# Peptides against a protein of PDB entry 1EMU: the designs that were tried, part 34

Target 1, 132 residues: chain A of PDB entry 1EMU
Amino acid sequence: PPYLKWAESLHSLLDDQDGISLFRTFLKQEGCADLLDFWFACTGFRKLEPCDSNEEKRLKLARAIYRKYILDNNGIVSRQTKPATKSFIKGCIMKQLIDPAMFDQAQTEIQATMEENTYPSFLKSDIYLEYT

## One batch from the design tools (peptide; made by RFdiffusion4, then SolubleMPNN)

Design b2_p14_2_s3 (from b2_p14_2, 4 letters changed)
Fold by OpenDDE base, seed 3:
Structure b2_p14_2_s3 (fold): chain B 132 residues (1-132), chain A 14 residues (1-14)
Amino acid sequence: as target 1 above (132 residues)
Amino acid sequence: MEAYEQEILEELLS
């Protein structure tokens, strides 16, 4: 069943709608749902092809991601990303250099945080175990 | 994943 695949890799968990739902519920209880939301925001942002019709949308989205997750020094995403990574993103925003890959490093760092901490904890959680 | 991904983006753009 799918839940067994979730235990094999974080990727498998994030590729499943039910898995995402359960994992996010767990993260909300832990006060760190922003990790997952940011991860998906980065993925979605990267998929937006740069073009004239998307320019305003992409800039707005990049700015929103920055303000919500990076600029907030009290946020978990900000705390779990390296200063150099955050500085780079800030630079992109200030210079309006909105490359599809501008959040890649931050996403990688947040993914590592989930891999090392919240994902293993989720697999030991009542939420996951009761689902199985 | 696509459904939730789009949900997050829409929320950010709201």
Scores: peptide ipSAE 0.728, ipTM 0.956, DockQ to the pose 0.942
Fold by OpenDDE base, seed 2:
Structure b2_p14_2_s3 (fold): chain B 132 residues (1-132), chain A 14 residues (1-14)
Amino acid sequence: as target 1 above (132 residues)
Amino acid sequence: MEAYEQEILEELLS
């Protein structure tokens, strides 16, 4: 069943809508749902191909991601990303150089945070275990 | 994944 695959990899969990729902519920209880939301925001952003028709949308989205997750020094995403990574993103925003990969490093760092901490904890949580 | 991904983007752009 899918829940067994969720325990095999974070990727399997995040590729399953039910898995996402349960994991996000867990993260909300832990006060760190922004980790997951940011990860998905980065994925969605990267999929937007640069073109004239997407220019304004991409810039707006990049700014929104930056303001919500990176700029907030008290936010968990900001606390779990390296200063150099955040500075790079800030630079992209300020210069309006909106490359599809501009959040890749931050996403990698947040993914590592989940892999090392929240994901293992989720697999030991009542939410997951009661689902199985 | 795709559904939630789009949901997050829409929320950010709202």
Scores: peptide ipSAE 0.728, ipTM 0.957, DockQ to the pose 0.896
Fold by OpenDDE base, seed 5:
Structure b2_p14_2_s3 (fold): chain B 132 residues (1-132), chain A 14 residues (1-14)
Amino acid sequence: as target 1 above (132 residues)
Amino acid sequence: MEAYEQEILEELLS
């Protein structure tokens, strides 16, 4: 069943709508749902291929991601990303150089945080165990 | 994954 696959990899968990729902509920209780939201924001952003029809949308979205998750020094995403990574993103925003990969390093760092901390904790949580 | 991904993007653009 799907819940067993969720325990095998974070990717399997995030590829399942039920898994996402349960995991996000857990993260909210831990005060770190922004980790997951940021991860998905980065994935969605990267999928937007640069072209004339979506240039304004991509710029707006990049700025929104930056302001919500990176610029906020008190946010968990900001606290779990390296200064050099945040500085690079800031530079891209300031220069208006919106490359599809501009959030890749930050996403990698946040994914590592989830892999090392919140994901293992989720598998030991009442939310997950009661679902099984 | 895709559904929630789209939801997050829409919220950011709202």
Scores: peptide ipSAE 0.727, ipTM 0.956, DockQ to the pose 0.891
Fold by OpenDDE base, seed 1:
Structure b2_p14_2_s3 (fold): chain B 132 residues (1-132), chain A 14 residues (1-14)
Amino acid sequence: as target 1 above (132 residues)
Amino acid sequence: MEAYEQEILEELLS
């Protein structure tokens, strides 16, 4: 069943709509749902191919991601990303150099945080265990 | 995965 695959890898969990729903519920209770939301925001942003028709949308989205998750020093995403990573993103925003990969390093760092902390905790949670 | 991805993007652009 899918729930067994979720325990084998974070990727399997994030590929499943039911898995995402349960994991996000857990993260919300832990006060760290922004980790997952940011991860998906980065994935979605990277998929937007640079072109004339996407220019305004991509810039707006990049700014929104930056302001919500990076600029907020009290946010969990900001606390779990390295200063150099945040500085690079800030530079991209200020210079309007909006490359599809501009959030890749931050996404990697947030993914590592989930892999090492919240994902293992989720597999031990009542939410997951009661589902199985 | 893609459905939730789009949901997050839409919220950010709202």
Scores: peptide ipSAE 0.728, ipTM 0.957, DockQ to the pose 0.936

Design b2_p14_2_s4 (from b2_p14_2, 8 letters changed)
Fold by OpenDDE base, seed 1:
Structure b2_p14_2_s4 (fold): chain B 132 residues (1-132), chain A 14 residues (1-14)
Amino acid sequence: as target 1 above (132 residues)
Amino acid sequence: MEKIIQEILEKLLS
């Protein structure tokens, strides 16, 4: 069953709509749903290939991601990303150098945080165990 | 995954 695959890897969990729903519910209860939301935002952003028709949209989206998750020093995403990573993103925003990969390092760091902390905790949670 | 991505992006752009 799918729930066994979720326990094998975070990737398997994030590929499943039901898995995402349960994991996000867990993260909300832990006050750290922004980790997952940021991860998905980065994935979505990277998929938007630069072109003349989406230039303004991409810039607006990059700014929104930056302001919501990176600029907020009290946010969990900001606390779990390296200063150099945040500085690089700020630089991209200020210079309007909006490369599809500009959030990759931050996404990697947030993914590592989930792998090491929230994902293992989720597998021990009542939410997951009651589902199995 | 795609559904969740679109929901998050739409909220960010609203």
Scores: peptide ipSAE 0.696, ipTM 0.959, DockQ to the pose 0.947
Fold by OpenDDE base, seed 4:
Structure b2_p14_2_s4 (fold): chain B 132 residues (1-132), chain A 14 residues (1-14)
Amino acid sequence: as target 1 above (132 residues)
Amino acid sequence: MEKIIQEILEKLLS
């Protein structure tokens, strides 16, 4: 069953809507759902290919991601990203240089946080174990 | 994954 795959890798968990739902519920209880939401936001942003017709929309989205997750010093994403990474993102926003990969380093750092902490905790949580 | 991505992006742009 899929839940066994979820225990094998975070990637498998995040490829499954049911897995995402359970994991997000767990993260919300832990006060860190923003980790996952940011991760997905970065993925979605990267998938938007830059072109003349969507540049303003991409800029708006980048600003929204920056404002919600990076600029918020009280947020868990901000706390779990390196100052240099956040500074780079800020620079991209200020310069309006919105490369599809501008959030990649931040996403990597947040993914590492999940891999090292919340994902293992999820696998020993009541939410996951009761599902199995 | 695509569903949740779209939901998150839509909320960010709302």
Scores: peptide ipSAE 0.700, ipTM 0.959, DockQ to the pose 0.990
Fold by OpenDDE base, seed 5:
Structure b2_p14_2_s4 (fold): chain B 132 residues (1-132), chain A 14 residues (1-14)
Amino acid sequence: as target 1 above (132 residues)
Amino acid sequence: MEKIIQEILEKLLS
């Protein structure tokens, strides 16, 4: 069943609607939902190929991601990303160089945080165990 | 995954 696959990899969990729902609920209770939201935002952003029709939208989205998750010093994403990574993103925004991969390093660092902390905790949580 | 991505992006752009 799907819930067993969720325990095998974080990727499997994030590919499943029910898995995402349960995991996000857990993260919200832990005050860490922004980790997952940021991760998905980065994925979505990267999928937007640069072109004339979406250039303005991509810039707006990049700024929104930056302001919500990176610029907020009290946010969990900001606390779990390295200063050099945040500085790079800031530079991209300031220079208006909006490469699809501009959030990749930050996403990697946040993914590592989830892999090391919240994901294992989720598998031991009442939410997950009650579901199984 | 695609559904949640779109929801998050839409919220960011709102």
Scores: peptide ipSAE 0.695, ipTM 0.959, DockQ to the pose 0.905
Fold by OpenDDE base, seed 3:
Structure b2_p14_2_s4 (fold): chain B 132 residues (1-132), chain A 14 residues (1-14)
Amino acid sequence: as target 1 above (132 residues)
Amino acid sequence: MEKIIQEILEKLLS
């Protein structure tokens, strides 16, 4: 069943709507749902192909991601990303250089945080175990 | 995951 695949890799968990739902619920209880939301925001942002028709949308979205997750020094995403990574993103925003990959490093760092902490904890949680 | 992605992006753009 799918829930067994979720225990094999975080990727499998994040590729399943039910898995995402349960994991997000768990993260909310832990006060760190922003980790997952940021991860998906980065994925979604990267998928937006740059073109004249969506330039303004992409800039607005990049700025929103930056303001919500990177600029907020009290946020968990900000605390779990390296200063150099945050500085790079800030630079992109200030220079309006909105490359689809501008959040890739930050996403990688947040993914590592989930892999090392929240994902293993989720697999030991009542939410996951009761689902199985 | 596409559904949740769109939801998150739309919220950010609102």
Scores: peptide ipSAE 0.694, ipTM 0.959, DockQ to the pose 0.946

Design b2_p14_3_s1 (from b2_p14_3, 7 letters changed)
Fold by OpenDDE base, seed 2:
Structure b2_p14_3_s1 (fold): chain B 132 residues (1-132), chain A 14 residues (1-14)
Amino acid sequence: as target 1 above (132 residues)
Amino acid sequence: MEKYIEEIMEELLS
């Protein structure tokens, strides 16, 4: 069953709607659901290829991601991203240079945070174990 | 994944 694949890799967990739901529930209980939301926001953002028709949408989305997750110094995403990474993102926003890959480094760092902490904890959680 | 991505992006753009 899919839940066995979830234990093999974080990627497998995040590819499954049920896995996402359970993992997010766990993260909310831990007060760190923003890690997952940010990760998905970055993925969605990267998929928007630059063109005249979506330029405004991409800018708005980039600003929203920045304001919600990067600018908030008390947020877990901000605390788990490197200062240089956050500075780069800020620079992109200020210069309005909205490359599809502008959040890639931040996403990588947040993914590493999940891999090292919340994902292993999830696999030991009552939420996951009771599901199995 | 795609469904959740859409939800997150919609929330951010709202």
Scores: peptide ipSAE 0.684, ipTM 0.960, DockQ to the pose 0.952
Fold by OpenDDE base, seed 1:
Structure b2_p14_3_s1 (fold): chain B 132 residues (1-132), chain A 14 residues (1-14)
Amino acid sequence: as target 1 above (132 residues)
Amino acid sequence: MEKYIEEIMEELLS
């Protein structure tokens, strides 16, 4: 069953709608839902390949991601990303250099945070165990 | 995953 695959890798969990729903519910209870939302925002952003028709959309999205997750020093994403990473993103936004990979390092750092902390905790949570 | 990505992006762009 899918729930067994969720325990084998975070990727398997995040590739399943039911897994995402349960994991996000758990993260919200822990005050860490922004980790997951940011991760998905980065994935979605990277999929938007630069072209004339989506340039404005990409810039708007990049700014939104920056303002919501990076600029907020009190946010968990900001606290779990390195200063150099945040500085790089800020620079991209200010210079309007919106490369599809501009959030990759931040996404990697947030993924590592989930792998190390929230994902293992989720597998021990009542939410997951009751589902199994 | 794809559905959730869309939801997040729509929220950010709203």
Scores: peptide ipSAE 0.683, ipTM 0.959, DockQ to the pose 0.950
Fold by OpenDDE base, seed 5:
Structure b2_p14_3_s1 (fold): chain B 132 residues (1-132), chain A 14 residues (1-14)
Amino acid sequence: as target 1 above (132 residues)
Amino acid sequence: MEKYIEEIMEELLS
Protein backbone atom coordinates (compact mmCIF):
# COMPACT_ATOMS: atom_id res chain seq x y z
CA PRO B 1 0.00 0.00 0.00
CA PRO B 2 1.04 3.63 -0.51
CA TYR B 3 1.80 4.20 3.16
CA LEU B 4 4.67 1.73 2.93
CA LYS B 5 6.23 3.76 0.14
CA TRP B 6 5.91 6.85 2.31
CA ALA B 7 8.27 5.23 4.78
CA GLU B 8 10.80 4.49 2.04
CA SER B 9 11.41 8.11 1.08
CA LEU B 10 10.22 11.63 1.73
CA HIS B 11 9.75 12.05 -1.99
CA SER B 12 7.28 9.19 -2.07
CA LEU B 13 5.34 10.78 0.75
CA LEU B 14 5.23 14.17 -0.96
CA ASP B 15 4.12 12.62 -4.25
CA ASP B 16 0.91 11.29 -2.66
CA GLN B 17 -2.05 13.54 -1.89
CA ASP B 18 -3.04 11.47 1.12
CA GLY B 19 0.54 11.46 2.30
CA ILE B 20 0.77 15.22 1.98
CA SER B 21 -2.47 15.66 3.89
CA LEU B 22 -1.36 13.50 6.80
CA PHE B 23 2.15 14.93 6.89
CA ARG B 24 0.90 18.50 6.80
CA THR B 25 -1.53 17.78 9.61
CA PHE B 26 1.36 16.45 11.63
CA LEU B 27 3.52 19.46 10.80
CA LYS B 28 0.75 21.84 11.83
CA GLN B 29 0.59 20.16 15.22
CA GLU B 30 4.35 20.63 15.48
CA GLY B 31 4.11 24.27 14.43
CA CYS B 32 6.23 23.81 11.33
CA ALA B 33 3.86 23.40 8.40
CA ASP B 34 5.66 26.28 6.70
CA LEU B 35 8.54 23.92 5.96
CA LEU B 36 6.33 21.91 3.66
CA ASP B 37 4.52 24.87 2.17
CA PHE B 38 7.81 26.57 1.37
CA TRP B 39 9.17 23.42 -0.21
CA PHE B 40 6.18 23.16 -2.51
CA ALA B 41 6.28 26.86 -3.27
CA CYS B 42 9.89 26.52 -4.40
CA THR B 43 9.03 23.54 -6.57
CA GLY B 44 6.17 25.38 -8.18
CA PHE B 45 8.24 28.48 -8.70
CA ARG B 46 11.05 26.57 -10.40
CA LYS B 47 8.58 25.04 -12.83
CA LEU B 48 7.59 28.46 -14.10
CA GLU B 49 10.02 28.88 -16.97
CA PRO B 50 10.63 32.54 -17.82
CA CYS B 51 8.54 33.79 -20.72
CA ASP B 52 6.69 36.89 -21.82
CA SER B 53 3.39 35.71 -20.37
CA ASN B 54 4.56 34.90 -16.84
CA GLU B 55 7.30 37.45 -16.11
CA GLU B 56 5.14 39.58 -13.85
CA LYS B 57 3.65 36.52 -12.19
CA ARG B 58 7.10 35.08 -11.47
CA LEU B 59 8.31 38.31 -9.89
CA LYS B 60 5.19 38.58 -7.77
CA LEU B 61 5.48 34.98 -6.65
CA ALA B 62 9.17 35.31 -5.82
CA ARG B 63 8.47 38.38 -3.72
CA ALA B 64 5.64 36.60 -1.93
CA ILE B 65 7.82 33.59 -1.12
CA TYR B 66 10.59 35.87 0.08
CA ARG B 67 8.37 38.01 2.28
CA LYS B 68 6.41 35.15 3.80
CA TYR B 69 9.15 32.64 4.51
CA ILE B 70 12.61 34.24 4.21
CA LEU B 71 12.19 37.79 5.47
CA ASP B 72 10.17 36.70 8.51
CA ASN B 73 12.89 36.15 11.10
CA ASN B 74 10.40 34.53 13.44
CA GLY B 75 9.42 31.90 10.89
CA ILE B 76 10.61 28.31 10.96
CA VAL B 77 11.88 28.53 7.38
CA SER B 78 14.02 31.56 8.14
CA ARG B 79 15.43 29.86 11.22
CA GLN B 80 16.32 26.75 9.22
CA THR B 81 18.06 28.49 6.32
CA LYS B 82 21.62 29.78 6.26
CA PRO B 83 22.27 33.52 6.40
CA ALA B 84 24.18 33.43 3.12
CA THR B 85 21.27 31.67 1.45
CA LYS B 86 18.79 34.25 2.66
CA SER B 87 21.14 37.05 1.65
CA PHE B 88 21.39 35.66 -1.86
CA ILE B 89 17.62 35.49 -2.20
CA LYS B 90 17.29 39.03 -0.90
CA GLY B 91 19.80 40.15 -3.50
CA CYS B 92 17.83 38.52 -6.29
CA ILE B 93 14.65 40.22 -5.15
CA MET B 94 16.28 43.63 -4.81
CA LYS B 95 17.94 43.36 -8.22
CA GLN B 96 14.82 41.81 -9.75
CA LEU B 97 16.96 38.98 -11.10
CA ILE B 98 14.39 36.23 -10.83
CA ASP B 99 16.10 33.05 -11.94
CA PRO B 100 14.02 29.86 -11.73
CA ALA B 101 16.69 28.34 -9.49
CA MET B 102 16.95 31.26 -7.06
CA PHE B 103 15.29 29.29 -4.23
CA ASP B 104 17.05 25.99 -4.91
CA GLN B 105 19.60 26.28 -2.12
CA ALA B 106 16.97 27.32 0.40
CA GLN B 107 14.73 24.46 -0.69
CA THR B 108 17.63 22.05 -0.28
CA GLU B 109 18.27 23.27 3.25
CA ILE B 110 14.61 23.01 4.20
CA GLN B 111 14.40 19.56 2.66
CA ALA B 112 17.38 18.50 4.75
CA THR B 113 15.62 19.80 7.84
CA MET B 114 12.55 17.72 7.04
CA GLU B 115 14.62 14.65 6.19
CA GLU B 116 16.54 14.85 9.45
CA ASN B 117 13.75 15.84 11.83
CA THR B 118 10.10 16.14 10.90
CA TYR B 119 9.91 13.28 8.40
CA PRO B 120 11.35 10.66 10.77
CA SER B 121 9.15 12.01 13.55
CA PHE B 122 6.11 11.73 11.32
CA LEU B 123 6.79 8.05 10.71
CA LYS B 124 6.73 7.55 14.47
CA SER B 125 3.64 9.68 15.00
CA ASP B 126 0.19 8.50 16.00
CA ILE B 127 -1.16 10.09 12.83
CA TYR B 128 0.92 7.86 10.60
CA LEU B 129 0.78 4.73 12.72
CA GLU B 130 -2.99 4.88 13.12
CA TYR B 131 -3.32 5.26 9.36
CA THR B 132 -1.32 2.08 8.76
CA MET A 1 1.94 16.97 -5.36
CA GLU A 2 0.86 19.11 -8.28
CA LYS A 3 -2.50 19.89 -6.75
CA TYR A 4 -0.88 21.00 -3.52
CA ILE A 5 1.67 23.11 -5.38
CA GLU A 6 -1.14 24.94 -7.13
CA GLU A 7 -2.90 25.55 -3.85
CA ILE A 8 0.19 27.02 -2.23
CA MET A 9 1.00 29.24 -5.19
CA GLU A 10 -2.57 30.51 -5.40
CA GLU A 11 -2.43 31.47 -1.75
CA LEU A 12 0.84 33.31 -2.27
CA LEU A 13 -0.47 35.18 -5.28
CA SER A 14 -3.82 36.12 -3.74
Scores: peptide ipSAE 0.682, ipTM 0.959, DockQ to the pose 0.948
Fold by OpenDDE base, seed 3:
Structure b2_p14_3_s1 (fold): chain B 132 residues (1-132), chain A 14 residues (1-14)
Amino acid sequence: as target 1 above (132 residues)
Amino acid sequence: MEKYIEEIMEELLS
């Protein structure tokens, strides 16, 4: 069943809608759901290929991601991303250089944070174990 | 994951 694959890799968990739902519930209880939301925001942003019709939408989305997760120094995403990474993103926003990959490094760092702590904890949680 | 991505993006763009 899918939940067994979830225990094999975070990627498998995030590819499954049920897995996402359970993991997000767990993260909310831990006060760190923003890690997952940011990760998905980055994925969604990267999928929006640059074109004339997407330019305003992409810029707006990039700014929203930046303001919500990077600019907020009290947020968990900001605390778990390196200063150089945040500075790079800020630079892209200020220069309006909105490359589809501009959040890739931040997404990688947040993914590492989840891999090192919240994902293993989830697999030991009552939420996951009761589901199995 | 597409459904959740869309939800997050819509929220950010609201």
Scores: peptide ipSAE 0.679, ipTM 0.959, DockQ to the pose 0.950

Design b2_p14_3_s2 (from b2_p14_3, 8 letters changed)
Fold by OpenDDE base, seed 4:
Structure b2_p14_3_s2 (fold): chain B 132 residues (1-132), chain A 14 residues (1-14)
Amino acid sequence: as target 1 above (132 residues)
Amino acid sequence: MEEFIKEILDELLS
């Protein structure tokens, strides 16, 4: 069953709608759902290919991601990303240099946080264990 | 995954 695959890799968990739902519920209880939301925001952003027709949309989205997750010093994403990474993102926003990969380093750092902390905790949680 | 991505992006752009 899918829940066994979820325990094998975070990727398997995040590729499953039910897995995402359960994991997000767990993260919300832990006060860190923004980790997952940011990760998906970065993935979605990267998928938007730069072109004249979506330039404004991409800029708006980049700014929204920046304001919600990076600029907020009280947020868990900000706390779990390195200062140099956040400074780079800020620079991209200020210069309006919106490369599809501009959030890649931040996403990597947040993914590492999930891999090392919240994901293992999820597999030990009542939410996951009761689902099995 | 795609459904959740769409949800997150739509919320950010709303």
Scores: peptide ipSAE 0.723, ipTM 0.963, DockQ to the pose 0.953
Fold by OpenDDE base, seed 3:
Structure b2_p14_3_s2 (fold): chain B 132 residues (1-132), chain A 14 residues (1-14)
Amino acid sequence: as target 1 above (132 residues)
Amino acid sequence: MEEFIKEILDELLS
């Protein structure tokens, strides 16, 4: 069953709608749902192809991601991303250089945080174990 | 995944 694959890799978990739902519920209880939300935001942002019709939307979205997750020093995403990474993103925003890959490094760092901490904890959680 | 992406992006753009 799918839940067994979830235990094999975070990738498998995030490719499954039910897996995402359970994992996000767990993260909310732990006060760190922003990790996953940011990860999805980065993925969604990268998928938006740069073009004239998307320019305003992409800029607005980039600013929103920056303000919500990077600029907020009290946020878990900000605390789990390296200063150089945050500085780079800030630079992109200030210079209006909105490349689809501008959040890639930050997404990688947040993914690593989940891999090392919240994902293993999820597999030991009552939420996951009761589902199985 | 696409459903959750849409949800997150919509919230950010609201």
Scores: peptide ipSAE 0.719, ipTM 0.962, DockQ to the pose 0.877
Fold by OpenDDE base, seed 5:
Formats: structure tokens, sequence, C-alpha cells
Structure b2_p14_3_s2 (fold): chain B 132 residues (1-132), chain A 14 residues (1-14)
């Protein structure tokens, strides 16, 4: 069943709508749902191929991601990303150089945080265990 | 995944 695949990899968990729902509920209880939201925001952003029709949308979205998750020094995403990574993103925003990959390093760092901490904890949580 | 991505992006752009 799907819940067994969720325990095999974080990717399997995040590829399943039910898995996402349970994991996000867990993260909310832990006060770190922004980790997951940011990860998905980065994925969605990267999927937007640069073109004339979405240029303004991409810039607006990049700014929104930056302001909500990176600029906020009190946010968990900001605390779990390296200064050089945040500086790079800031530079892209300031220069209006909105490359699809501009959040890749930050996403990698946040993914590592989830892999090392919240994902293992989720698999030991009452939410997951009661679902199985 | 796609449904959740849409939800997150819509919120960011709202």
Amino acid sequence: as target 1 above (132 residues)
Amino acid sequence: MEEFIKEILDELLS
C-alpha cells in the first residue's frame, strides 16, 4: 500500500496527495509547515518555463517566494538555508534575473533538512502510525 | 503533488 512506499523515500511521500496531507498536518503541529510549502513553491516555480506570456507572473512569484520564506529572518526556511544561498536569491531578485533554477540550492538545503529531521520524525509520529 | 503545487502558488500570487 502507498503508506509503505512513503516510508521508503521522501519522494514517494511527496508524490502522494494523501501522504502530503498527512505530512503537512504533522509539520503544522511541529511549527514547520513552511519547509514543505517552500519546497513545493520551488518545484512549481521551476516548472514555469520562461516565455513572453508568463514573464510578469514568474517575476511576481519569485518575489513572493523570496519575501515570504527567504527575507523573513524569523522563518524556519530562512533559518535552515545558508547565508550564501539567501544572498544569491536576493541578488537575483534585485537584478531581476529570474532563472528557473534560482531557488534550486535553497530547495536542496530545505529538502536535506526534511530528510534529516522532519521526515524521520513523521514516520515515528502518531499521525503516520495510526494511518497504517 | 500537482494539486498541492497549484494551491501553494495560488496562495503566493493572491
Scores: peptide ipSAE 0.722, ipTM 0.963, DockQ to the pose 0.952
Fold by OpenDDE base, seed 1:
Structure b2_p14_3_s2 (fold): chain B 132 residues (1-132), chain A 14 residues (1-14)
Amino acid sequence: as target 1 above (132 residues)
Amino acid sequence: MEEFIKEILDELLS
C-alpha cells in the first residue's frame, strides 16, 4: 500500500496527494507547515518557463515567495536557510534576475531539514501510525 | 503533487 512507500522515502510521500495531506496536517500541528509549502512553491516556480507571456507572473511569484518565507526572519524557512542562500535570493529580487533555479539552493536546504527532522517524526506520529 | 502546487501558487498570487 502507498503508506509503506511513504516510509521508504520523502519523495514517495510528496508524490502522493494523501501523503501530502497527512504530512501537512502533522506539520501544521508542529507549527512548521511553511517548510512543505515553501518546498512546493519552489517546485512550482521552477516549472514556469520564462517567456514574454508569464514574465509579470514569474516576477510577482518570486517576490511573494521571497517576502513570505525568506524576508521573514522569524519564519521557520528563514531560520533553516543559510545567510548566503538568503542573500543570493535577495540579490536576484533586487536586480530582477528571475532565473527558474533561483530558489534551488534554498529548496535543497529546506528539504534536508525535513529529511533530518520532521519527516522522521511524522513516521512516528499518531497521524501516520493510525493511518496504517 | 500538481494539485497541491497549484493551491500554493494560487495563494501566493492572490
Scores: peptide ipSAE 0.725, ipTM 0.963, DockQ to the pose 0.953

Design b2_p14_3_s3 (from b2_p14_3, 6 letters changed)
Fold by OpenDDE base, seed 2:
Structure b2_p14_3_s3 (fold): chain B 132 residues (1-132), chain A 14 residues (1-14)
Amino acid sequence: as target 1 above (132 residues)
Amino acid sequence: MEAFIKEIMEELLS
């Protein structure tokens, strides 16, 4: 069943809508849902192919991601990303150099945070265990 | 995944 696959890899969990829902609920209780939301925002952003027709949309989205997750020093995403990574993103925003990969390093760091902390905790949580 | 991505992106762009 899918819930067993969720325990095999974070990727499997994030590919499953039910898994996402349960994991996000858990993260909300832990006060760290922004980790997951940021990860998905980065994925969505990267999927937008650069072109003249979506340039404004991409810039707006990049700015929104930056303001919500990176600029907020009190946020968990900001605390779990390296200063150099945040500085790079800021530079891209300020220069309006919006490459599809501009959030890749930050996404990697946040993914590592989830892999090392919240994901294992989720698999030990009442939410997951009661679902099984 | 796609549904959730869409939700998050729409929220960010709202």
Scores: peptide ipSAE 0.698, ipTM 0.961, DockQ to the pose 0.955
Fold by OpenDDE base, seed 5:
Structure b2_p14_3_s3 (fold): chain B 132 residues (1-132), chain A 14 residues (1-14)
Amino acid sequence: as target 1 above (132 residues)
Amino acid sequence: MEAFIKEIMEELLS
């Protein structure tokens, strides 16, 4: 069943709508739902191929991601990303160089945080165990 | 995943 696959891979969990729902509920209780939201925002952003029809959308989205998750020094995403990574993103925004991969390093660092902390904790949580 | 991505991106663009 799907819930067993969730325990084998974080990606399996994130590929399942029910898994996402349960995991996000857990993260909200832990005060760190922004980790997951940021991860999905980065994935969605990267999938937007640069073209004339979506240029303004991509710029607006990049700025929104930056302001919400990176610029906020008190946010969990900002606290779990390296200064050099945040500086790079800031530079891209300031220079308006909106490459599809501009958030890749930050996404990698946040994914590592989830892999090492929140994901294992979720598998031990009442939310997950009661679902199984 | 795709549904949640869409939700997050729409929220960011609102």
Scores: peptide ipSAE 0.694, ipTM 0.961, DockQ to the pose 0.948
Fold by OpenDDE base, seed 1:
Structure b2_p14_3_s3 (fold): chain B 132 residues (1-132), chain A 14 residues (1-14)
Amino acid sequence: as target 1 above (132 residues)
Amino acid sequence: MEAFIKEIMEELLS
């Protein structure tokens, strides 16, 4: 069953809509749903191929991601990303150099945070165990 | 995954 795949890898969990829903519910209770939301925002952003028709959309989205998750030093995403990574993103925004990969390093760092902390905790949670 | 990506992006762009 799918819930066994979720325990084998974070990727399997994030590839399943039911898994995402349960994991996000858990993260909300832990006050760290922004980790998952940021991860998906980065994935969505990277999928937008640069072109004339989506230039404004890409710029707006990049700014929104930056302002919501990176700029706020009290946010969990900001606390779990390295200063050099945040500085690079800020530079991209200020220079309006919004390459599809500009959030890749930050996404990697947030993914590592989930892998090492919230994902293992989720597998021990009542939410997951009651589902199984 | 795709549905959730869409949800998050729509929220950010709203």
Scores: peptide ipSAE 0.696, ipTM 0.961, DockQ to the pose 0.953
Fold by OpenDDE base, seed 3:
Structure b2_p14_3_s3 (fold): chain B 132 residues (1-132), chain A 14 residues (1-14)
Amino acid sequence: as target 1 above (132 residues)
Amino acid sequence: MEAFIKEIMEELLS
């Protein structure tokens, strides 16, 4: 069943809508839901084609991601990303250089945080175990 | 995954 695959890799968990739902519920209880939301925001942003019709949308989205997760020094995403990474993103926003990959490093760092902490904890949680 | 991505992006753009 799918829940067994979720225990094999975080990628498998995040590729399953039911897995995402359960994991996000767990993260909310831990006050860490922003980690997952940011991760998906980065994925969605990267998938947007940098064309004329998407120019305003991409800029607006990049700014929103930056303001919500990077600029907020008290946020968990900001605390779990390196200063150089945040500085790079800030630079991209200020220069309006919004390459599809501008959040890649931050996403990698947040993914590592989940891999090392919240994902293992989720697999030991009542939410996951009761689902199995 | 795609459904959740869409939800998050729409929230950010609202």
Scores: peptide ipSAE 0.690, ipTM 0.960, DockQ to the pose 0.952

